# Peptides against a protein of PDB entry 4Y8H: the designs that were tried, part 69

Target 1, 222 residues: chain A of PDB entry 4Y8H
Amino acid sequence: TTIVGVKFNNGVVIAADTRSTQGPIVADKNCAKLHRISPKIWCAGAGTAADTEAVTQLIGSNIELHSLYTSREPRVVSALQMLKQHLFKYQGHIGAYLIVAGVDPTGSHLFSIHAHGSTDVGYYLSLGSGSLAAMAVLESHWKQDLTKEEAIKLASDAIQAGIWNDLGSGSNVDVCVMEIGKDAEYLRNYLTPNVREEKQKSYKFPRGTTAVLKESIVNICD

## One batch from the design tools (peptide; made by RFdiffusion4, then SolubleMPNN)

Design b2_p22_4_s1 (from b2_p22_4, 10 letters changed)
Fold by OpenDDE base, seed 1:
Structure b2_p22_4_s1 (fold): chain B 222 residues (1-222), chain A 22 residues (1-22)
Amino acid sequence: as target 1 above (222 residues)
Amino acid sequence: GTGTPEDGERIKELLKELKEKE
């Protein structure tokens, strides 16, 4: 599995290798998926798919409640702290790792959480079995003031490098773009060889938020 | 609002249940 995050001039992109969730390939015990915490805060998770989904849903619910109570937009750092506290303080034996990213009134943010509870911050991050190959691409091509399009391409290229390192074939990349002042854009199957379109998941936004999630399914034939 | 210890225990229980079902 490979997950990546890339900061650009006005936001952050996260991407995940989703191959483990599709096809006859023995579902690697470690599936990577993108999960919505809040309208503008997403994570890329790897580990037991059910575990990462359950955790992100719980944190998402708590953040929504907190946001409603305080009448403030959720903070990425709050999501990070909650994830760190719950996953690793109380259930640190779970071998899950996460990239947490988003935009809030303080700007764009990109963090990682390791299975042992450590956190990192950066302009670009990669985790998973293909993380070294992905990082080589990121280090070679990341620059300051990336455009959104450049960041999407870079994240996708990094994931593909990780995929090639692990399995040598079959690219399935999900991407989420979080840009300041805009709605989050979830790009399902940004790179897929002949995979059926997954049904759009309906995301409910809290009342009073103007945040709209745009979902695009792009099938790109290798 | 950081997560409470109670929330942590709920997550732990949920994760345990999920592992038992797999």
Scores: peptide ipSAE 0.006, ipTM 0.331, DockQ to the pose 0.033
Fold by OpenDDE base, seed 5:
Structure b2_p22_4_s1 (fold): chain B 222 residues (1-222), chain A 22 residues (1-22)
Amino acid sequence: as target 1 above (222 residues)
Amino acid sequence: GTGTPEDGERIKELLKELKEKE
């Protein structure tokens, strides 16, 4: 799993690999997904898919109620605080980590939360098994004043690096763009890198050897 | 609603604290 966030000049981008969504592959419960907390606040979640979905729905509902009560647009920091408190309280039961990002009247924001309750803030972040490979891309190519397009590309490149590190193959990338003064833009399957199935080099087994095709169920959602 | 200057300052302080903990 790889999730990333990238700040740009007028907003923030988050991206996630969506390996679990392709084909008859046993839906590994640990697939990265993008979740909407509010119209302009999204998260990339990883770990137990059920945990991330349940948490984000709960926080989303609470934020909506709070927004209605206060007549104020939701704040990313409020979402962060609520998520952190929830994850910390239930640390023993929730194996989730999140990148939380969005835009609000105070600007654009990018945070990460670990299940153990730690939080980070930055201009770019990566989490998951491919996070080191993703971070290498981010560190190499991130600069101040990225355009929206540059940020989308950078986030996607980082996810692809993470996927390559984990599987040595391509996967789908979902992207969400949150730009100040605009509606959030969810780009489903923004990149569907054609997994060039490396043509299994037909190992011509010599005549007479029964090729036991070991179906290695590669748990893709590590 | 428009973010208040107070909200902005609070966020700045929080961000500083978070950066220091990194």
Scores: peptide ipSAE 0.005, ipTM 0.349, DockQ to the pose 0.018
Fold by OpenDDE base, seed 2:
Structure b2_p22_4_s1 (fold): chain B 222 residues (1-222), chain A 22 residues (1-22)
Amino acid sequence: as target 1 above (222 residues)
Amino acid sequence: GTGTPEDGERIKELLKELKEKE
């Protein structure tokens, strides 16, 4: 399971590995899904799908009520605080983690919440079993002036790296884009076009040329 | 309910640190 978040010049992208939702894949207890808290605040959750959904629905309802009462747009930090309180109270025994992201009147925000109560903030984040592989991609390619398209690609590439690390195949990625001044865009089953390595055109070597397999003998120097 | 005041302060500090890194 891998979830990621990436900030870009005008917003934030979150992405999740959704392989557990398709086919008899071994119900990894850690299904990653994207959940809407409010129109412009989303989270990527990993853990028991029922628990993450229940928590996000509860927080969503509370935020909606608060927004109505205050006549203010929901803030990401408010969602973060509420999620922290509920995750620890009810899921302290469940290794659930969340990435919380969104846009509000104060700008774009990206946070992570760990089951043990810690909160992190960053321009890019990854969590889950594939998080190290995802982070390697993020660290290599993140820059301050990412476009929306670059951020989507980066998030997807990071998730794919995580998937490859865990299963060695498959790429089912959900993506949510939260851009300042726009509605959230939820992209289901976003597949980054595999840069099909152009299959090196099988140079049909003419029949008579013995393909010298250059065995690069990696001399393991003792 | 907003998180604990302590959580709010921590978030503010983190946000400040991020702004400084920008």
Scores: peptide ipSAE 0.006, ipTM 0.320, DockQ to the pose 0.023
Fold by OpenDDE base, seed 3:
Structure b2_p22_4_s1 (fold): chain B 222 residues (1-222), chain A 22 residues (1-22)
Amino acid sequence: as target 1 above (222 residues)
Amino acid sequence: GTGTPEDGERIKELLKELKEKE
């Protein structure tokens, strides 16, 4: 899995590969997904898909309650702190890692959280098995004052590098753009590898054949 | 903030570093 974050001139982009979400394949233990914490605060999580989703939902609920109580827009740093505390408390041995990003009244923010509790701050970040390949792309092409479009491209290119490193095959890239003064833009499958639709030769199954969806559970053993 | 005071300070420091780099 590969997750990345890239700051640009007026916001932040996060991206994740969707390899684990392709098809009825029971997600490998390591699923990269983008999760909404609040309208303008998102995270990219890798680890057990169930754990990252549950954590982000919990934090999202707490942030919403806090926002309502304080009548203040949620802060990325608040989300970061809550996520960090939760990860420390419950994830002793779970190799979950997160990129937390968003915009708030103080500006745009990009953080990473490791399962062991370390937090990093940067203009660009990558985590996951493909993170080194992704980081190589980021380090090579990141510059100050990126446009939104340049940041999306850079994040996508970095994810692709990570995917190629891990599987050697194209996978979908999800992107979330959080720009100051705008609504978050979630770009699902921003890059769909031209899976040559192998023309499923429409085997006209004769009338009456129930297509048994063979769920092939590919246990990708780590 | 639901974080430990130490975590809060660390985050504040990180935010300061970010502001200085921006």
Scores: peptide ipSAE 0.006, ipTM 0.333, DockQ to the pose 0.018; fails the geometry check

Design b2_p22_4_s2 (from b2_p22_4, 10 letters changed)
Fold by OpenDDE base, seed 4:
Structure b2_p22_4_s2 (fold): chain B 222 residues (1-222), chain A 22 residues (1-22)
Amino acid sequence: as target 1 above (222 residues)
Amino acid sequence: GTGTPEDGEKIRKLLEEAKKKE
């Protein structure tokens, strides 16, 4: 399992290997998925599927309520605080680790949360069994002022490195792009493009719905 | 519910440190 996050010049990208849900890959108890907390705040969750889903849904609901009461767009730090509190409270019972990312009126943010409640911040992050391989790619290729496309590619490459480390076989990668001033873009089964794209359409997905903007199977062969 | 004040402060510090690295 591998999840990654990468900040770019105008936002943040998160990605996860979806081997447990797609393709000829053997299902694992540990799955990585992207979860929407709010329209502009997403997380990559890894660990037990039930744990990650339950946590993200709970926090998502609370964030929405909080946003309604305050009449403000949700803040990534608010989501982070709530997630951290929840994970810390149930330390040892929840086998989940998360990368939390998004955009809000204060800018773009990228955090990680471990099951024991610790929090990290960075320009790029990787978690999971393939995290070391992913991090090697990130450290080698990350630079300041990444474009959106460069960040997507970097995140995808990092995930693929993690996949090779764990399975040595093909898999799918989900990507979510959160850019300042735009709607979030959820790219299911994303295949990294070879050529830089100038502009992508942004999409807003209401809570409770799942949309697929792009579906491409990533085949990794020996 | 929201995070604890202590959590908020820790996060704030992390953010400040991250900004300094930019």
Scores: peptide ipSAE 0.000, ipTM 0.296, DockQ to the pose 0.018
Fold by OpenDDE base, seed 2:
Structure b2_p22_4_s2 (fold): chain B 222 residues (1-222), chain A 22 residues (1-22)
Amino acid sequence: as target 1 above (222 residues)
Amino acid sequence: GTGTPEDGEKIRKLLEEAKKKE
């Protein structure tokens, strides 16, 4: 599985491979899916599809209630905290990981949550078995002030790289775009396997520029 | 892409603000 997040000039994009949802292939316990927490906050989850969905629904319900009581738009950091607390409490044994992204009155946000309790922040993130291949694409092509379209393409390309690394063929990519001042745009099957093999071959990964961007692990110690 | 130290600080501030509003 591969999930990615990419910040752009006016928002954030998340993407996931959806191969596990298509065809008779034994549902690998690790399904990557996009889940709505709130209208403008989404997550990409990898793990047992049922668990990730249940968690995101629970958090979504709680956030909605909180938003109603406070008359405030939900904040991504609130979703992050709730997800983190829940994952640690109930999934300490499951290697589930999430990318949480969205827009709120404070701006656009992109986070990752690991099952062991760590959170990460970045302009671009990748998680899953294909995360290294995806990250190579992201590191090579991410730049400041990406347009929405560039970010969607970059996220999709990164997912495809991850998929290719894992299976050597086929790609199905879901994308969610959260732009400041707009409704979230969910692009189901943005790329389907039926898209001709020829376009995948043209992604010449420039050999050699692994810009290791310094990973700042912010351990939010409680 | 590793969050910049600046991003980490922003997150910490956001988390602190979120905790104060609870």
Scores: peptide ipSAE 0.000, ipTM 0.329, DockQ to the pose 0.021; fails the geometry check
Fold by OpenDDE base, seed 5:
Structure b2_p22_4_s2 (fold): chain B 222 residues (1-222), chain A 22 residues (1-22)
Amino acid sequence: as target 1 above (222 residues)
Amino acid sequence: GTGTPEDGEKIRKLLEEAKKKE
């Protein structure tokens, strides 16, 4: 598995490989998947599918309740704290690691949480079995003030490097873009194994950005 | 919006504050 996060000039991008969802042949107990915590806070989860989903749902519910109670937009740091505490408390029973990202009134944020509850912060992060290969790409090409398009490309390239490292083949990549002042954009199957995007200088998003409406995301988690 | 470098500094501060509250 490979998950990545990349900060850009006006937000944050997270990406994950979707190998575990591509059919019966890849029965990997470890899956990478993007999960919504709140409308503007997402995580890329890796580990057992059950662990990542359960953790995300629990924290998402708590954040929603907190947001309703306070009449304030959820903060990424609140999600981070709750996730960290949960993972630390149950570190022996939960095999999940996460990249947590989002936008809130304080700006854009990118964190990682390891299974034992340790956290990192950075402009770019990678986790999973392909994380070293992904990190090599990120370190080589990340720069200050990336555009949204550059960040999406960089994240996708990093995931592809991770996939290649693990399997020597292509796989699907999911991307979520969280830009300040905008709704989150979930790009399902942004890259497919058969879509060799030629290094086009201008990354035009080939597939339409699906606006993350509350109603449409419930169907993806079912 | 704030630039990435400035955001990074804010994030670090927020993380430190969050750690202290644990």
Scores: peptide ipSAE 0.000, ipTM 0.292, DockQ to the pose 0.017
Fold by OpenDDE base, seed 3:
Structure b2_p22_4_s2 (fold): chain B 222 residues (1-222), chain A 22 residues (1-22)
Amino acid sequence: as target 1 above (222 residues)
Amino acid sequence: GTGTPEDGEKIRKLLEEAKKKE
């Protein structure tokens, strides 16, 4: 499993490999998946698939209720706090670790939460079995004021490094882009690394690349 | 990079603001 988050000039990108969720690959105990907490707050979750899904759904529901009650857009830090408290409360029983990211009226945010409830803050983060390889890429290429495209590429490259380090096989990369003032953009199967096509500078998928499912998430809580 | 002390303070403020809005 490899999950990453990367801040860019106007938002944040999270990415995850889909090794455990796609194809004939037996769902390993470690599942990486992107989860929506709110329209503009997403998690890259890893650990037991059931744990990550259950946690993110619970927090998502609570955040939604809170947002409705307060008539305010959810804050990433609120989601972080709720997740942290939940994971801490159930320490040892939940095998989930998360990268939490999003945009809110206060800006863009990127956090990580470990299963025991500890949190980190960063401009770039990686978690999972491939996290060291991913981090090496991130540390080498991250810079301030990344463009959205540069951040997507960096996140994807980091995930790929993690994949190659961990399984040595191609896996799909899911990406979620959360840009300030825009709807979240979920890019399912952004990269299918089995297509060793030349790193074209233009994130134009080579002709014949599997269609990226794009989902735009509209803020339901106006 | 990892969070800076400035980032930590920002988070603290955000948490406080979030709590006030609850």
Scores: peptide ipSAE 0.005, ipTM 0.331, DockQ to the pose 0.016; fails the geometry check

Design b2_p22_4_s3 (from b2_p22_4, 12 letters changed)
Fold by OpenDDE base, seed 2:
Structure b2_p22_4_s3 (fold): chain B 222 residues (1-222), chain A 22 residues (1-22)
Amino acid sequence: as target 1 above (222 residues)
Amino acid sequence: GTGTPEDGERIRELVKEAEEKE
């Protein structure tokens, strides 16, 4: 499985490899899916699909209630906190991980959560078995001031790289775009195996600028 | 946020604040 997040000039994109959801092979416990927490806050989850869905639904309900009580738009950091607390409490034994992203009055946000308690912040993130291949694409092509379209393409290309690394076969990619001032756009089956692979324009990896954006690992101090 | 380094710092601060409230 591969999940990715990419920040762009006016928002954030998340994407997931959804092949595990379409095949009869129930066997891969690691299903990647996109889940709505709130209208403008989504997550990409990998792990037991039932667990990630249940968690995201619970958090979504709580955030909705909180938003109603406070008369404030939900914040991504609030979702992050709630997800962390829940994952650590109930899933500490499961190698579940999430990318949490969204837009709120403070801007666009992109986080990852590991079941062991770590949270990462970045302009681009990848998780899963294909995460290294995905990250190679992200590192090569991410730049400041990406357009929405460039970010969608980059996220999709990263997922495809992850898929190729894992299975060497076709891609099924779901994408969610959260842009400031707009409704979230969920693109189901943005890429499907049956879509004639337009010849991947050879992403000439520009050799030079490995912009290693400093990943800040915030360890929750026990 | 424009995805600038400044945005990253702000996010780190927000995360820290959220963690301190826990």
Scores: peptide ipSAE 0.009, ipTM 0.421, DockQ to the pose 0.023
Fold by OpenDDE base, seed 4:
Structure b2_p22_4_s3 (fold): chain B 222 residues (1-222), chain A 22 residues (1-22)
Amino acid sequence: as target 1 above (222 residues)
Amino acid sequence: GTGTPEDGERIRELVKEAEEKE
């Protein structure tokens, strides 16, 4: 399972490996799905499908209520806080990790929450069993001022790298694009095994070490 | 657990800052 997030010039993209969600294939305890928290705040959840769905629904309901009460658009950081608190509260029971992303009046945001409660902030993130392979792609190809299309492609390529790492075959990728000033665009089955992969042009990995300040906020709960 | 109280505080501060900017 792999989930990724990528910031671009005017928003954020998240993507998930959804292979476990399409078939009668054995309830692999680890499925990734995209979930809507609010119209402009989405998360990619990985872990037990039931747990991630329940968490995201609960947080979505609470954020909606809070937004109605305050007459304010939901903030990504509020969603992050609520998700983190919930994951901490149930840490012993929820093996879920999340990427939380969205747009709000303060801009575009991308966060991750590890099952153990750590939160990362970055321009690109990956989680799951394929996260290292995905991260290698992200680190190699992420640049400042990505277009929407470049970010979608990068996120998809990263997911595919994660899939290849885990299974060596098959790709099913869901994508959600959250752009400032626009409605969220959910691209279900952006890549499916039945869609003849247009020959991905050989991306020559340019060696550009862009020093992306990965601020990992590792919350070590003793 | 990797969620340090410090991260929670940072998030709370970010939430507060976001609320104050509105």
Scores: peptide ipSAE 0.015, ipTM 0.453, DockQ to the pose 0.019; fails the geometry check
Fold by OpenDDE base, seed 5:
Structure b2_p22_4_s3 (fold): chain B 222 residues (1-222), chain A 22 residues (1-22)
Amino acid sequence: as target 1 above (222 residues)
Amino acid sequence: GTGTPEDGERIRELVKEAEEKE
């Protein structure tokens, strides 16, 4: 699992790998997905898919109600605070890690929340099993005043690095772009790195060699 | 509990500080 966020000159990009959506084989309990909290506030979730979805729905509903009551656009910091409080309260029961990002009347924002409730702020962030590889890409290529296109590319490159670190093969990357003064743009399957199925060269084992895999079950009787 | 306005301000300050340091 790899999730990233990248600030650019006029907004923020988040991205996630979508490995869990590809067929029965990767029964990884940990799914990275993008979730909408509000029209202009999104999160990338890492950990148990059920946990991230439940948290996002709860916070999204509360933010919507608050926005309606106040007649104000939702703020990213409000979402952050609510998520932090929820994750802290249920520490040990929720295995969720989140990148929270969005735009509001105060500007563009990018935060991360760990399962234990700690929060980080930055121009770029990564979480998940591939986060170190993703961070190496981000640290190497992030600069001030990124364009939207540069930020999307950087986020996607970082996710790909994370995927390669974990599986050595490509998976789909979802991207959400939140630009000031615009509607959020959700780019589903923005990158489908062609898993070149390395055609398993069917090593036609020549017919004759009975590879006796001697399973020596050494019963170490202690 | 409703995130206190104070928590929001603290986060805004942290954001500002982070943006200034970066």
Scores: peptide ipSAE 0.014, ipTM 0.390, DockQ to the pose 0.020; fails the geometry check
Fold by OpenDDE base, seed 3:
Structure b2_p22_4_s3 (fold): chain B 222 residues (1-222), chain A 22 residues (1-22)
Amino acid sequence: as target 1 above (222 residues)
Amino acid sequence: GTGTPEDGERIRELVKEAEEKE
């Protein structure tokens, strides 16, 4: 898995590889997903998909309640604190790492949380098994005052580098853009590298071959 | 897990600063 975050001039982008389990290959327990904590605060999670989703939902609920109680827009740092506290409390049981990003009245923010509870702050971050390859791209091409489009491209390129490092093929890239003064833009399958156009070569199966069962792509991350 | 107490304090400070800037 590879997750990245990139700050740009007016916001932050996060991206994750979405591994399509092709066939009976045991879904790598490490599913990368983008999760909404609040309308303008998102995280990219990797690790056990169940743990990441459960944690993000819990924090999302708490942030919503806190926002309602305080009549304040949620702060990224508040989400970070809650996530960190939760991950720390369940240390050793949750093998999840997160990139937490968003925009709030104080600006744009990008953080990472490691499973052991450490947090990093940066203009660009990468986590996961492909993180080194992703980081190489980020370090090479990140600059100050990136445009939104440049940041999306950079994040996507970094994820792709991570994918190539880990799998060599066959992952989608999800992107979430959080720009100051705008709604968050979730770009599902922003890049679908190696969509082999299954040219349905009409393999004229000879008369009598049993219809191959509909491959239900079970999104194991559901 | 090396979540340093310092990181927690920094986050708490950032939260406080964010709340004060409102």
Scores: peptide ipSAE 0.014, ipTM 0.450, DockQ to the pose 0.016

